# Designs tried in a protein design run: peptides against a protein of PDB entry 7AE7. Part 213

Target 1, 321 residues: chain A of PDB entry 7AE7
Amino acid sequence: KVYKDLREFLEVLEQEGQLIRVKEEVNPEPDIAAAGRAAANLGKNQPAVFFEKIKGYKYSVVTNVHGSWQNHALMLGLDKNTSTKDQFYELNRRWDKFPVPPNVVKREAAPCKENVIDKDINLFEILPLYRINEQDGGFYISKASVVTADPEYPDDFNKLNVGTYRIQVKDRDRVGIQALAMHDIAVQLEKAEAENKPLPIAITIGNNPLVTFMASTPVGYNQNEYEFVGALQDGVPMDIVKSDLYDHLYVPAGSEVVLEGHIIPRVRTVEGPFGEFPGSYSGARLQCEVKIDRITHRTNPIFENLYLGIPWTEIDYLMAL

## One batch from the design tools (peptide; made by RFdiffusion4, then SolubleMPNN)

Design b2_p23_8_s4 (from b2_p23_8, 9 letters changed)
Fold by OpenDDE base, seed 5:
Structure b2_p23_8_s4 (fold): chain B 321 residues (1-321), chain A 23 residues (1-23)
Amino acid sequence: as target 1 above (321 residues)
Amino acid sequence: SLEEIIKEVEEIAAEKEKSRVEP
């Protein structure tokens, strides 16, 4: 089985008993985190948790999408009871199919383009934002696939980077992003900042689960994560679409939300703290600032966010593969 | 209430586990 988007994956998770749907209205805090912890405590078969109604918000939240070995098996289109060993074997077998180039679809065929916001941008109207941990310095978007390109080689598709970064919401139309020196985005930003130019960026939320997986998987600077997604789909290309603002940025066609904007050159603002693990806060640091200039989104967009419950966090599963 | 939501999650999970064990 191959998935076009998050919605097809969530449907399979629900059919396989790997998704809990909460139909009652929840408070963003503390209910999302608490219900997620309750679901995680049900044993080894940790389901995703889908919250249909969030108080004060219009749209839904889903957490813990990658939060179990069963969910990882299903992500690969395998039986949910496939052993971790067999999952690794199959992953490695498929990895050797790289590169599998994506399909570039027309704008009209891309679900992420159903709605556009280009003025009076307010992230809080589109995303049911909440603090993941009580001591977090703000609201985080922790499971986005962030698309950037090399500003020296913008048309080189092999240098298109899709990565996962810590993103703090700073204002209605601004986010902080943690671009560490070890990240490909930091190389691209350094080139842009040398010329005092903005770095184009697309922050994509609620993707095909293999996009999220590959965005969290280190690859070579001259390797495109979308071509690995096609490999992990056993040779089936994924669908991408051109961004609205930038000809050289491509986003997953099925993304629930796409935040298009730019990293402001040579600006650093306080970001954090964030509880990456219970009791382990990364300190506040000066980080890059992104201005959001345009949003595209699916009708009734689902906010996929990271689950950080005990004993195993979703990040542990994303990094363990 | 938070307690009701937690209970609902636990009940849904328990029902799904029963449906897997019943032939």
Scores: peptide ipSAE 0.056, ipTM 0.633, DockQ to the pose 0.015
Fold by OpenDDE base, seed 3:
Structure b2_p23_8_s4 (fold): chain B 321 residues (1-321), chain A 23 residues (1-23)
Amino acid sequence: as target 1 above (321 residues)
Amino acid sequence: SLEEIIKEVEEIAAEKEKSRVEP
């Protein structure tokens, strides 16, 4: 099976018994993190947890979407009981199908364009933000697929980068982003900052699970993650759409939320601390700052966020394949 | 309560695991 968006995948997870739906209103803190920990402590069967109602917010949260080998098997459209070895074999077989170019759809055909916010931007109105760990220095968006391009070659689709980065919410319309020197985004940012120019960015949340997987998987600087998504879909192209602000940035057509903006050149602000591992906090550092200029989103958007709390977190499964 | 939510999550998961082991 191939999934166009997060919603199609969540439906399959629920049908296969790999999603728990919490219908009762929860407090964003500590209830989301605590319920996520409880689900992760459930033996080998670590389901996704979907929170329908969050006190003080309008929209839902889902966590632990990639949090088990069963969920990874289902992501590949395999039986949930497929062994890790057989999943790896199938992943490698499909990887050799690269490149599979995506379909560029019209704006009117893209679910991520159903709603637009272009003034009075407030991230707290669109995302049910919470502290993942009790001692976190703020609210994090930990499972976004971040889209950037080479500012010297903006029309070179092969240089379009889709990556996962630690993002701290700083204000209603600003986020900090951790762009490490080893990341492709850091190369692109260096080029923009050399000319004192903003770097265009689209932060996409709640995607096709293979987009999230590829955004967490290192590829070559001249390789497009969307073309690998098509390969991992066994040769079925994924659907992408142009961003509203930038003709050269393409986002997944089915994204739940798209934050469009720019990295402010040569500005560094305090980011952190963040509990990257249980009992281990990264210290506060100076990191890049993004101004959010436009939001597009699906009606009743689902905030997909990373579960962190116990050994074999969702990130461990994403890195193990 | 949070305790009730945790318990419900644990119960749902335990039921799903039983249904998987029963042929």
Scores: peptide ipSAE 0.039, ipTM 0.617, DockQ to the pose 0.015
Fold by OpenDDE base, seed 2:
Structure b2_p23_8_s4 (fold): chain B 321 residues (1-321), chain A 23 residues (1-23)
Amino acid sequence: as target 1 above (321 residues)
Amino acid sequence: SLEEIIKEVEEIAAEKEKSRVEP
């Protein structure tokens, strides 16, 4: 089975018994993190947790989407009981199908374009933000697929980067992003900053689970993550759509939320601390700042966020494949 | 309450695990 978006995957997770739906209103803190920990403690078959109602917010949250080997099997369109060995075998078999170019769909056909916010931007109105860890220095968007291009070669689709980065919400229309020197985004940012130019960016939230997987998987600088998604879909192309602000940036057509903006050149602001692992906090650092200029989103957008529970975090499963 | 939510999650998960072990 191939999934167009997060919603199709969540439906399968629910049908397969790999999603728990919390229908009662929860407090953002500490209830989301605590319920996520409870789900993680259920043993080997750790389900996703979907929170329908969050106090003080309009929209829903889902966590632990990639939080088990069963969820990984289902992501690959396999039986949920497929062994880890057979999942690796199938992943490697499909990897050899690279490249599988994506389909570019029209704006009117892309669910991520159903709603637009281009003035009075407030991230707190769109995302049910909460602290993942009690000692976090703020609210994090920890499971976004971030789209950037090479500013010297903006039309080279092979240099279009889709990556996962630590993103702290700084203000209503500002986020801090951790662009480490080893990441492709840092190479692209260095080129933009050399000319004192903004780097165009699209931060996409709530994607096809294979997009999130590939955004967390290192690939070559001249390899497009969307072409690997098509390979991992056993040769079925994924659907992408042009961003609203930038002709050279393409986002997943099914994204729940797209934050379009720019990295401000040569500006660094305090970010952190963040609990990357339970009981382990990274210190505060100076990181890049993004201005959000436009939001597009699906009607009733689902905020997909990372679960960071003990003993196994969702990131452990994302990195294990 | 948080305790009720945790309990609900645990109960739902326990029911699913039973359904999986039943032949």
Scores: peptide ipSAE 0.045, ipTM 0.622, DockQ to the pose 0.015
Fold by OpenDDE base, seed 1:
Structure b2_p23_8_s4 (fold): chain B 321 residues (1-321), chain A 23 residues (1-23)
Amino acid sequence: as target 1 above (321 residues)
Amino acid sequence: SLEEIIKEVEEIAAEKEKSRVEP
């Protein structure tokens, strides 16, 4: 089975008993993190947790989407009881299908374009933001697939990068992003900053689970993550669409939310702390800042965010493959 | 069962709400 978007995957998770739906209104803190911990304590069959109603917010949150081997099996379109060994075998088999070029769809065919916000941008109106950990220095977007390109080769599709980075919300229309030197985004940012130019960026939230998986998987600088998504879809291309602001940036057609903007050149602001692992916080650091210039989103967008629970974090499953 | 899990999650959420309201 291939998924067009997060919603198709969540439907399968629910059908397979791998999604808990919380229908009652919850407080963003501490209830989301608490319920995630409760779900993690249920043992090896850790379900996703979908919060339909969040106090003070209009939209929903889903957590722990990749938080179990069953969810990973389902992501691959396998039986939920597929062994880890067989999942790895299938991943390796499909990996050899690279490259599988994506389909570029028209704007009108892309669900991520259903709604547009181009003025008075307020991330808090679109995303039900909460602290993942009690000691977090702010609200984090921890499961976004961030799209950037090489500013020297903007038309080279092979240099289009889709990565996962720690993103702290700084203001209504500002986020800090952790671009580590080992990430392709850091190379691209360095090139832009050398010329004192903004780096175009699209921060995509709530994607096809294989997009999220590939965005967390290191690939070569001249390899496109979307072409690996097609490989992992067993040769079925994924659907992408041009960003609204940039002709050279392509986003998943099915994204729940797309934050389009730019990294401000040669600006660094305090970011953190963030609890990357239970009981461990990365300290405050100076990180680059993104100005959000445009938002596109699906009607009733789902905020997919990372669950950081014990004993296995969602990151452990994303990195274990 | 999924229902038991939902109930447990709901109970945990409800207990935390009570603990916030109890001085």
Scores: peptide ipSAE 0.025, ipTM 0.544, DockQ to the pose 0.022

## One batch from the design tools (peptide; made by RFdiffusion4, then SolubleMPNN)

Design b2_p24_1_s2 (from b2_p24_1, 15 letters changed)
Fold by OpenDDE base, seed 1:
Structure b2_p24_1_s2 (fold): chain B 321 residues (1-321), chain A 24 residues (1-24)
Amino acid sequence: as target 1 above (321 residues)
Amino acid sequence: MEYDAVVEENKARNAAAEAAFRAK
C-alpha cells in the first residue's frame, strides 16, 4: 500500500488499532505530552495520538505517528505484525530501487495549496503550538521536513535537500533553526552567507510518513530524498509541487502546512534549551533565524509533532534504521 | 490581536532562555 499524504496513513493507523483519538478538549500543556506518555505505557504497540480539540487553537495535533514497529510496518504498507527482521529486509530490497523520480503535479492538484496566507502571518493561527518539555525555551516544530537547495546549483534536482531540523518558534513569522555543521543545510547556508544572500527555505509539516522518515535518514549530498521515497514505495513515485515563492524548491503535494521563507544571512540568535531526551537538555546555542514570508495549508490542517517520552521516543524509531 | 497572549508568553520564554544563556 502507498500513501499520498498523512491523512491516508492516519486512516490506516486508526483501522489497525494504532491510533488513539482524543475527542475531548485538552490543554496544550501539559495534556498533549501527558497523553503521549500514557499511550506509550499501553505496551509494545505504542499508538499514534490524535488530539481533535486543543484549548485556544482552531486545529488538531497528532503525535507518535512513527512511534512503534507496528506503525513502521504499516508505513511500508506491510502487515502491522511483520517482524522487524522482515521489515529491514523489505526496506533494503526497496532501497535498491533508488532512484525513483517524483511526479511534479500542477498547483491546482496539490492539497497543500488549498489555502494561502501572504500577509499578517501568524504561525499560532495555523499550528497549535506547545512546549514538548516543561523546561523548553519555547515552542518547537520537531517533525518538519525542511526543503533547501544549493544556491550555486539551484536547478540541480539531485542537490535538493529534505532534512529534519530542530525548529524553535520565535515570533508570529520567525523561527530559529538548528543547522549543525554536519547537516547539508549548513553547507548550503555557508554558500548563501558568503554572498550575504538569504537562503530560500520551505518548512513542510504533516507529510506522507515516508517523506518524514527519509528527511530523518542521512543520504548523500547529491541524492534527493524524494527519489528514495519512491523507492520505499516499491517503485511508485511520490507527488511533489513547486513552492509558491521559489521555482527551484519542491514540496510534498499533500503537506498539511508549508512555511515558505528565507534564512536571514549572517544573523544568529539564541535557540533552546530543548529536551531531546527525557532528563537531557541540549543547552541554548546561537542558531540561524528564518523569516516566514508565505504559508500554504490544507483546510483544517493537522499539526504533526514529535513525541518525546519514556521508555522509547519517536526519534528512536526514526533513527533506528 | 488573536493569539497575542500566547505569542507574548512565548517571547518571554525565549527572552528568559537568552538571559540564562548570556549569564553563563
Scores: peptide ipSAE 0.480, ipTM 0.908, DockQ to the pose 0.705
Fold by OpenDDE base, seed 4:
Structure b2_p24_1_s2 (fold): chain B 321 residues (1-321), chain A 24 residues (1-24)
Amino acid sequence: as target 1 above (321 residues)
Amino acid sequence: MEYDAVVEENKARNAAAEAAFRAK
């Protein structure tokens, strides 16, 4: 099976008994993180956790979408009981199909374009933001697929990068982004900052699970993650759409939320601390700052966010490749 | 929770983290 969006995947997870739906109103803190930890303690078959109602917010949260080998099998469109060995075999077999170019769809055909916010931007109105850990320095968007391009070669689709980065919310319309030197975004940012220019960015939230997977998988600088998504879909192209602000940025057509903006050149602000592991905080560092200039979103957008729990985190399954 | 209160709390925590970083 191939999934167009997060919603189609969540439907399958629910049908397969790999999603828990919390229907009662929860507090964003500590209930979301606590329920995630409780779900992780259910053993080898860790379900996704879907929170329908969050106190003080309009929309829903889902966590632990990739949080088990069963969910990983289902992501590949396999039986949930497919062995880890057979999942890796199938992954490798499909990887050899690269490149599978995406379909560029019209704006009117892209669910991520259902609603537009271009003034009075407030991230808290769209995303039910919460602290994953009590001592976190702020609210994190930890499972976004971030789209950037090479500012010297903006029309080179092979240099279009889709990556996962730690994102701290700084204000209603600003986020900090952790761009490490080992990431392709750092090369692109260096080029923009050399000229004191903004780097265009699209932060996409709530995607087709293979987009999230590939955004967390290192590829070559001249390789497009969307072309790997098509390979991992066994040769079925994924659907992308042009961003609203930038002709050279393309986002997944089915994204729940798209934050379009720019990295402010030569500005660094403190990001962190963040509890990457329970009781272990990565120190605060000077990191890039993004101004959000436009939001597009699906009606009743689902905020997909990372689950961090003991002893296994969702990161452990995303990085176990 | 009123969104303004949430933003101000986040800013206060970030400012505390910044102060701790700069004190090192």
Scores: peptide ipSAE 0.150, ipTM 0.763, DockQ to the pose 0.670
Fold by OpenDDE base, seed 3:
Structure b2_p24_1_s2 (fold): chain B 321 residues (1-321), chain A 24 residues (1-24)
Amino acid sequence: as target 1 above (321 residues)
Amino acid sequence: MEYDAVVEENKARNAAAEAAFRAK
């Protein structure tokens, strides 16, 4: 089975008994994190957790989407009881199908374009933001697929980068982003900052689960993550759409939320701390700042965020494949 | 506005983290 978006995957997770739906209203803190930890204690079959109602917010949150071997099997369109060995075998077999070019769909055909906000940007109206850990420096968007391009070669689709980065919410329309030197985004940012130019960016939230998987998987600078998604879909192309602000940035057509903006050149502000692992905090440091200029989103957008629990995290499964 | 208290709390938390960073 191939999934067009997060919603199709969540439907399968629920049908397979790999999604818990919390229907009662919860407090953003501490209930989301606490319920995630409680679900993790239910044994080896750790489900995703979907929160329908969050006090003070309009929309829903889902966590732990990739948080088990069963969920990873289902992501690959396999039986949920497929062994880890057989999942790896199938993943490797499909990897050799690279490249599988994506389909570029029209704006009118892309669910991520259903709603537009181009003034009075407020991230808190669209995303039910909460602290993942009690000691975090702020709210985080921890499971976004961030789209950037090479500013020297903006039309080279092979240099389009889709990566996962730590993103701290700073204001209604500002986020801090951790762009480490080993990441492709840092190479692209260096080129933009050399000319004192903004780097165009699209931060995409709530994607096809294979997009999120590939965004967390390092590939070559001249390899496009979307072409690997098509390979991992066993040769079925994924759907992408042009961003609204930039002709050279393409986003997943089915994204729940797309934050379009730019990295402010040569500006660094304090970001962190963040509890990336249970009992461990990545300290505060100077990082880049993004201005959000436009939001597109699906009607009733789902905020997909990372689960951080004991004794394991969702990151452990994303790195294990 | 509807989210002002949450936004300001987040700003205050970020400012405290910045102050702690600069004190080192």
Scores: peptide ipSAE 0.506, ipTM 0.914, DockQ to the pose 0.711
Fold by OpenDDE base, seed 2:
Structure b2_p24_1_s2 (fold): chain B 321 residues (1-321), chain A 24 residues (1-24)
Amino acid sequence: as target 1 above (321 residues)
Amino acid sequence: MEYDAVVEENKARNAAAEAAFRAK
């Protein structure tokens, strides 16, 4: 099975008994993290946790989408009881199908374009933001697929980068992004900053689970993550759509939320601390700052965020392959 | 506004983290 978006995947997770719905209103803190930990205690078959109602917010949160081998098998369109060995075999077999170019759909056909906010930007109106860990320096967007391009070769689709980065919310329209030197985004940012130009960015939230997987998987600088998504879909192209602000940035057509903006050139602000692993905090550092200029989103957008519970984190499954 | 309290809470957290960073 191939999924167009997060919603189709969540439907399958629910049908397969790999999603728990919390229907009662929860407090963002500590209830989201506590419920995630409780779900993790259900053993190896850890379900996704969908919070329908969050106090003080309009929309829902889902966590632990990739948080088990069963969820991982289902992501690949396999039986949920497929062995880890057979999942690896199938992933490797499909990887050899690269490249599978994506389909570019019209704006009117892209669910991520259902709603537009282009003034009075407030991330808190769209995303039920919370601290993942008690000692975090702020709220985080920890499972976004971030789209950037090479500013010297903006029309080279092979240099379009889709990556996962730590993103701290700083204000209504400001986020800090951790762009480490080993990441492709850092190469692209260096080129933009050399000319004192903003780097265009699209931060996409709530995607097809294979997009999130590939955004967390290192690939070559001249390889497009969307073409690997098509390979991992066993040769079925994924659907992408042009961003609203930038002709050269393409986002997943089914994204729940798209934050379009720019990295401010030669500006660094304090980001962190963040609990990357249970009981382990990365210190605060000077990091890049993004201004959000436009939001597009699906009606009733689902905020997909990372589960960082004990004893296993969702990242353990995202990096295990 | 509806979200002012949570926005200001987040700003206060960020400010505390910045102060702790600058104190090192």
Scores: peptide ipSAE 0.556, ipTM 0.927, DockQ to the pose 0.772; fails the geometry check

